# Ledger of designs, part 223: peptides against a protein of PDB entry 2AUS

Target 1, 323 residues: chain A of PDB entry 2AUS
Amino acid sequence: ADIKREVIVKDDKAETNPKWGFPPDKRPIELHIQYGVINLDKPPGPTSHEVVAWIKRILNLEKAGHGGTLDPKVSGVLPVALERATRVVQALLPAGKEYVALMHLHGDVPEDKIRAVMKEFEGEIIQRPPLRSAVKRRLRTRKVYYIEILEIDGRDVLFRVGVEAGTYIRSLIHHIGLALGVGAHMAELRRTRSGPFKEDETLVTLHDLVDYYHFWKEDGIEEYIRKAIQPMEKAVEHLPKIWIKDSAVAAVAHGANLTVPGIVKLNAGIKKGDLVAIMTLKDELVALGKAMMSTQEMIERSKGIAVDVEKVFMPRDWYPKLW

## One batch from the design tools (peptide; made by RFdiffusion4, then SolubleMPNN)

Design b2_p26_5_s3 (from b2_p26_5, 13 letters changed)
Fold by OpenDDE base, seed 1:
Structure b2_p26_5_s3 (fold): chain B 323 residues (1-323), chain A 26 residues (1-26)
Amino acid sequence: as target 1 above (323 residues)
Amino acid sequence: SLIDEFRARNAELEARLAALRERLAA
């Protein structure tokens, strides 16, 4: 996720009007909240839906949505998109995830054997979704990007694991236990990353949100609540980007597809069918869409539909209609 | 140990949630 994508410039003379739009760093607090995403430290116990309902109550919001379900007993990184940003969660659903898991073994196994067997689970694994999942219970492959053993204490194994979206850590631990010959279960699980959201200074609790909202509403101190909410643009940092002319922004904000003449610069490596973020020259998210061309086709062609616009985020009035 | 710290962190989050539920029920 942290790979800097190359930026290819198509129009090096393209300028942006500083009076148009609201860059992420220049939004008034109310507007910042309307286009915000919270990096929530979900506590164990409640469902992800209950936690979203609590955030809506705490912050007096009409709408919110989460960037991928955590089971009730699972803690850690739950991105919660607010109000007008609610639909940005679609960018986070396919994102890679990291967890720290505590596995308990049902028998004694030499440490060297634990390490050797767990390393064999890096790469492609076959999983069946659990009964409680809304996903069809068909066998499917998933990628385990890495397994890092943090500590082994007798039958307790603490490890970090990076996985493809929709990998079931409980099922992984069950299969590791079978491979070790003694069986195992998942004692505890925490999500430490969901795409661009990780355990860092932006991670906040429900308690923090209550206090920070009170400091704003009662004491007039907006600094804490401002820091607790990330701009919606954070939720698309892991996507390939296309930056567009000011003259194209209003059309895309009205739901028009992006055509090739509107492109100023773009990331390398876009393929047809990729989810892409359409950005202004001020790094404002206009829309999400499906690439209809590769990066190379978008460079070489003078016309055609570059992006099929699926979700608009920018209001229609931030940029003037220039057509 | 890292295992003890990991368990303690989850227990702390659960305790904070219990306190928050009491505050929001009042």
Scores: peptide ipSAE 0.503, ipTM 0.906, DockQ to the pose 0.930
Fold by OpenDDE base, seed 3:
Structure b2_p26_5_s3 (fold): chain B 323 residues (1-323), chain A 26 residues (1-26)
Amino acid sequence: as target 1 above (323 residues)
Amino acid sequence: SLIDEFRARNAELEARLAALRERLAA
């Protein structure tokens, strides 16, 4: 279970003006799309870039970006951030991933041995990135959070695996096969989770997007396309949050750093250097930034730069300038 | 079996993609 982050309130009297901003649930359809993220069920075959290009064509978009590459043969959860939300995918790159994998063994192995050996791969593993990766081919440690064997049928092993970002499941399966003494390869792979995006009711296909866009543009029915697109705020649910005063929103939206007096409430456990989401009191994403203080320092200090603002998402005019 | 269901799901996504490519080429 994602550990719910504690919320520490600094100013319990802080109110928000209901006339300012556009809360995620109250955006007109065009604005919802401009600040949207699709939880796409990527089909096997195309690259993640080809799929993003298709989404741009289907939805008549200028810009889109994906929340971490899936290999051509890999299916499942691919977050695709749209238009003004495109840069929010940076929050998803470091997020944990879950997969369901079908491993094929190259020899017969007793099930008890399969189960025992696969359990040894829970925890820290050493991986070398494949030749075709844009990543430097240095040995690196990665965490396997859990392995759950779903089914064993002779030489076929279906399992669920939770991993640190940038863990190569193909390499994991290769090492499991070596440890079993018979060798193995990845037959099929599906991503079932990417941070806050999972295999749930928000998962949509390219076919769904074509139909839902048609229903909106030709039949005037917005409901389907509205449900198919998540607000960009969903893409930052896994990050520590800082909620700010209405009077601080416009300054941050103009690219000013967040100072301590602007903070209303914040999550516990923020460390200096953490990526944090700056939110309004209406849970609108203003910006992403780097924490310059810990949670404790942000509570104890009366002044100073709390967050170095790196990426602004909110338009400059949603909140008035109050400085 | 869960393995058969898993394979069937991927095959369905491939079939839907093929149909979509035909629809977008027309």
Scores: peptide ipSAE 0.500, ipTM 0.902, DockQ to the pose 0.917
Fold by OpenDDE base, seed 4:
Structure b2_p26_5_s3 (fold): chain B 323 residues (1-323), chain A 26 residues (1-26)
Amino acid sequence: as target 1 above (323 residues)
Amino acid sequence: SLIDEFRARNAELEARLAALRERLAA
């Protein structure tokens, strides 16, 4: 579920100058691409890195990065952040994921037992990262948020699963198979969600990107490529946000930490240590940072460092220096 | 069935990728 975060207003009189910045919906196409994220439908076969390399080739880009590895055989939602937005993938790595999986059982099991056992795997599970993972192979707990059985056909079980980032569905299916007593393997896997990116009208193929880039470059039609690329702000929709006054934007864009007097409004429920998005009043992403205060502390205090700025995205010149 | 549709969707994506590889190799 998209966690609706309450917005607390600290300064109800704060205005923003419409002449400053570039709101996500008002970027020229070249700038939109420079600050873009593609909701790619990754085909089965290539690695996530190969697909990123192809996107760079197709769109003539110097830099891109993906919002969380899909195995070669896994299809579906792969957010690919472009150029100046490349580092926004940091916001997507910890984001929840959804998959549709086809599990094949190695023996016959009554449907009622399948349903009962799979329900027991909702909640916390213990996993070990696979050998191919760059992650240190330590046992770790992961949360399975939900399992929804879509269809059972004999030994084939199609299900939707919502999981914490870095949950291995192959390992989950293996353990389900063990619990059923017959064993199981993952026949097919598709990622249907990665944080704010899901299977919707924004989902595009590599083929779509080739065609849409051609329509732009050869025919002068930018509409298709514009729609195929989401603003980088999409990649932070799931994060708690802090909106800052215009006079604070340039300082943060220069890498200064956000201080409490710069805050106009903020989401409820920010804890110290949370990854937060620093936004303008026009919903432009200025930076990602680590909260140094809770929401409550940011409300009650008149001064202090609210956010340790880790990654600046906004150019230094979009807003004037007002200090 | 939903299983057949799910398999068909993956097969379509593989076919589209194959066609794209051919187009980019030419």
Scores: peptide ipSAE 0.498, ipTM 0.902, DockQ to the pose 0.917
Fold by OpenDDE base, seed 5:
Structure b2_p26_5_s3 (fold): chain B 323 residues (1-323), chain A 26 residues (1-26)
Amino acid sequence: as target 1 above (323 residues)
Amino acid sequence: SLIDEFRARNAELEARLAALRERLAA
């Protein structure tokens, strides 16, 4: 999410009609909700599915989905995509995660040794998925991007950890405890980041959502509920983007693959097989798809399928058919 | 301590959830 990708311009003369579409910042409140994602502060106790069910009840929604399961006892950042945006969660599943964890050691260990051993767990680790996971229990490698010790108090170690998607922090703590020779367990865990969603001013509780929805429905005040819901485009900020001509938008919105002539600008470093976001020149999400070309091939070629469109989000009528 | 603040935050979220459950059951 934090890597600013270079933007390569193919067509510097391409303009967009301001009357077409609905930019993320200019959606009516009902439409904003239909294409929204909540950065929920999930409380400890309920499952991620129970929390999604409560959000649907609170906001009177038919559909919602979450951007990656948090265990019942785990709190913090749970992106919940609403209604027409529900499928955008697929962009968040492979995204990196950050946690703050409280590890409790089962014996006394010098602080210098704790720090030294925990630093050795940065990089590639071998994990076996727990029994309760929907994932096949095969040994797999996962990346630990960083470990930052926040506080050590005797046998309690508070640390921040950045990890590849599907890294089990409970398993990491178990292995750290083994390496320290005393054993350890996870006392508490909070997710502080899920791709572009983090602990910031957009983080809201279930209680906040109840109050904000009430203010809108009973008092006519939409400001709070509008602020509590992010546009679905937030959920793709970490993906490489391809911006397309107004004339290509309706075709992609109808499920046509993106061809090279439709590209106005694109991020550098796209590889064949990457998940990419197809955007309008107004930064509206049209679709998610699989890159069929690299960035370089999309620049050099005059024709061909650039993106195999997998999921359309934009309604078919936001842009006119220009073919 | 940061550990105490971390525990306090989770306890607050649990308390708010309990209150919310009561409100939604009425």
Scores: peptide ipSAE 0.501, ipTM 0.903, DockQ to the pose 0.914

Design b2_p26_5_s4 (from b2_p26_5, 12 letters changed)
Fold by OpenDDE base, seed 4:
Structure b2_p26_5_s4 (fold): chain B 323 residues (1-323), chain A 26 residues (1-26)
Amino acid sequence: as target 1 above (323 residues)
Amino acid sequence: SLIDEFRARSERLRAELAALLERFAA
């Protein structure tokens, strides 16, 4: 997920007016919250929806959404997008995930065999979504990017696993148990990564949010709540980006499709159909959209629709209409 | 062990949540 994408510059003379917009690091606290994403450490027990409801209550918010459901019993990284940023979760749904899982074996298996068999589950696996999933229960392939065994203690196996979005770790563990010949179940699961959100200094608990909101509202201390909320731009770090001219920003913010002349720079490797983030030259998220051209086509062509704009985030008035 | 630490982390989060819910019920 941390693949540094090459940046191709189309217009090296393009400048941005420092008076326009609100860069992610320069938003007033209220605006920062309106365009924020919390890297929540979801506790085990509640649903992801209950936790989102609690965050809305704690922070006095009207809207929030999560970047991919964690089961009630699953803890760890749950990105929660706030208010005007709520729809940025669309960028996180397809993002890769990492988990730490505790698997319990139903019989004794030599450690060497455990290691060998688990290594065979790196790559493509066939899964069926569980009954409770909103996804149609069709057999589907999912990629396991890596499995790292952390500790083996008798029948308990702690491992890290990187997976494609919508891979069911419970199903993976079931299949590992079958391959080992003894059966297995998922004893515990924690998500340690959801796209750009991971276990780092940005990870906060519900308790932290209560205290930090109190410090802001009662004591006037903004620092804690500001640090507890990431800018919405964090939620698109893993996407290919297209940076646009100041003169194109207002049009895109009004829902106009991005045309090729508006592009200043872009990431390499964009394909037609990719989800892309449209950014200002100040790294502000304007919109999410579907690429209608490849990177190469966007370089070679002088005109045409580069991005079909699907979700606008930037207010219409942050940049002037220059058309 | 890493397994014990992993379990302990889960239990801490559960305890913190329980304490938080008690504060909201009061």
Scores: peptide ipSAE 0.590, ipTM 0.940, DockQ to the pose 0.921
Fold by OpenDDE base, seed 5:
Structure b2_p26_5_s4 (fold): chain B 323 residues (1-323), chain A 26 residues (1-26)
Amino acid sequence: as target 1 above (323 residues)
Amino acid sequence: SLIDEFRARSERLRAELAALLERFAA
């Protein structure tokens, strides 16, 4: 999520009409909720689906979806996209994850050996999905980006781990235990990051949401509920972006593919097949799509389909039809 | 210790959830 992407400008003279659209910071509270994502601190116990159902009840919503399942016993960062933003969660599924895990060893191991062996698990690991997973149970490689040991207390090892999406921390701990020769199990697990969502001031509990909704509905104070809900654009911060002309926005909002002439600026390093976010010049999310060209091709070509639009988020009436 | 703080955080979230569920059952 923290990869700073270079921005390449194709049209430095492109302007945007301030009367069109609704920038993320200027949405009325009702509209902000309709295009919102909650950075929920999921408690241990309930399923991710139960928690989403509770949020829908608390906030009186028709639709919501989560940015990647946490197991019932796992706590921490669960992005929950609301109403019209519900499908933005597809951008979070492939995103890297961070966890803090408590591993319990089944025997005594010198601290130096624990540290040495755990460091060997940085990089590529082979995993088999658990039986309960909807994923086909074949061996697969996953990346462990980093392991940071936070504390060792006898047989208890607290560590931070950054992983590729769909890495099973329980399986990682099992293999670490085998490598140590004593065995191990996962005592506790918390997700501390899911793409752009992390443990920060935006993290809220279910209890917070109940109180904040009450303050809004009964006391007329919208500030708390507004801060508790992030704009849907937060959920795409980690994606490569393409910014488009005002004249192209309505067409894309109607489901038309993005063509090269509509591009004002774009991130470097887009490859054909990448998931990209199509943005207005006001940083509003128009749509998600699949890049049909590289960044270089989008710069060099004068015409052609740049992005195959897969999912539109922006309403059709926020920008005028200019075709 | 960081381990104790980590466990305590999980227990707080569990307690908050329990209290919330009691409010919803009323």
Scores: peptide ipSAE 0.591, ipTM 0.940, DockQ to the pose 0.897
Fold by OpenDDE base, seed 1:
Structure b2_p26_5_s4 (fold): chain B 323 residues (1-323), chain A 26 residues (1-26)
Amino acid sequence: as target 1 above (323 residues)
Amino acid sequence: SLIDEFRARSERLRAELAALLERFAA
């Protein structure tokens, strides 16, 4: 997720009007919440949907959505997008995930053998989705990016694992147990990363949210609730970006596709079919869309549809109509 | 151990949730 993408400038003379829009760091608290994402530490026990319902109750919100389901028994990083930002979670669904897992072995295995066998599960693995999954139960390949053993204590193995979206850690542990010859099960699981969201200073509990909301509403202290909510732009940090002219913002905010003349700068390595974030020159998220051209085509061409706009986030009135 | 700390973290989150649910029922 920490891929530093090169930025290619197409129009070095493009300026932005400081009076237009609301940059992420300059939003009033109410507007910040309307375009916010919480990096929630989901407790074990409740479903991801129950937790989202509680957040809506705690913060007095009409809408919210989560950035990829955690099973009831799974704790840790659950991005929860609020109000106008609710649909930004679509950017997090395909994002890589990291977990810390406790595996319990059903027999004794030498540590050297545990380490050797677990290393063989780095790379491409074949999985069948569990019965409870809404996904068709066909065999599919998933990538394990890395496995890091943190501690081995007899039959208990604590490890960190980075995986492609929709990899089932329970199934991975089952297959590791089979490869070890003794069998294994998942004793505990925590998600430590979901795309740009990780275990850091932005991670908050449901308890924190109750207290921080109280401090704001009863004591007039907005600092805590402001820090507990990330701008929606955080949820697209891992995506390739296209920055557009002020004159193109209103059209895109009305649902028009982005055309090549509207582009000021863009990330390298965009391919046709990629999910991309359309940004203002003030790093405000305008929309998500599907790239209809590569980066190279967007540089070389003078006209055409660069991005098929799928979801608009920016209000229609933040920038003037200049078309 | 890291395993004990990992388990203890999950138990803290369960306890915090239980206390929160009691506040919502009151």
Scores: peptide ipSAE 0.595, ipTM 0.942, DockQ to the pose 0.915
Fold by OpenDDE base, seed 3:
Structure b2_p26_5_s4 (fold): chain B 323 residues (1-323), chain A 26 residues (1-26)
Amino acid sequence: as target 1 above (323 residues)
Amino acid sequence: SLIDEFRARSERLRAELAALLERFAA
């Protein structure tokens, strides 16, 4: 589980005006869609881009983007950010991933040996990206956070694996097969987690989206489509957060950098260079940016640029200009 | 078995996609 980040309060007297902004739970359906992310159950077969194109067609959207490519044959959790939220997917690229994989062994191996060898692959592994990857084919280390064997049936091994972003499960299975001495291949792969998005009640299929959109447009029932779309703030839950004063929101929404006086509270453990989410006191995402200070510097300093604002999500008119 | 359930889930998603594509072609 992602370690819950401590929240340090810098200004305990800061209040927020309830008339300003649109908290994630109070957005009208059209606005909710404009700032939405779908936790899509990607079917095996299509590319992630084809699936995004279908979502755009189904939901009559101009823009959408996915939170990290799944190969055509890979199913499961594909976050798809919609319209004004499209760029929030950048927060999901570095996020940890979980998969369930079916590995097929090319020979008979005792179960005890399978279990022992697979446990040795927890930790740091060396991988070479596949030929078809846009990533430079340099050897790189990746972390395998955990391997959980779910079932062994002869030469078929079903396992859960938590990995660092950009770990190739196909390559992992190949190396496991080599270590077992018989060889192995990936028979099937499903992504079960991408950062804050996982297999839960928010996971929806393309079929669900078609039906839910129909219920809204033809029957006037918005409940299903509302539940099928998560607020964009979900896509930044795993990031360190900085909460800002109402008086600072409009400036940041206009693309101004966040200065230290605007900070009300922040997560512990922010380092210079970290990707951070700038939030309102109503937990609305204002912007993503690069931390220019550590948490400690943001507490101790009275002035200076705390965050270099890279991507603004909040409209300029949600909060008044107070400068 | 969990393996059978895992395979069956993938086949359901393939079938749902096929049905959806047929609806879009009509």
Scores: peptide ipSAE 0.593, ipTM 0.940, DockQ to the pose 0.926

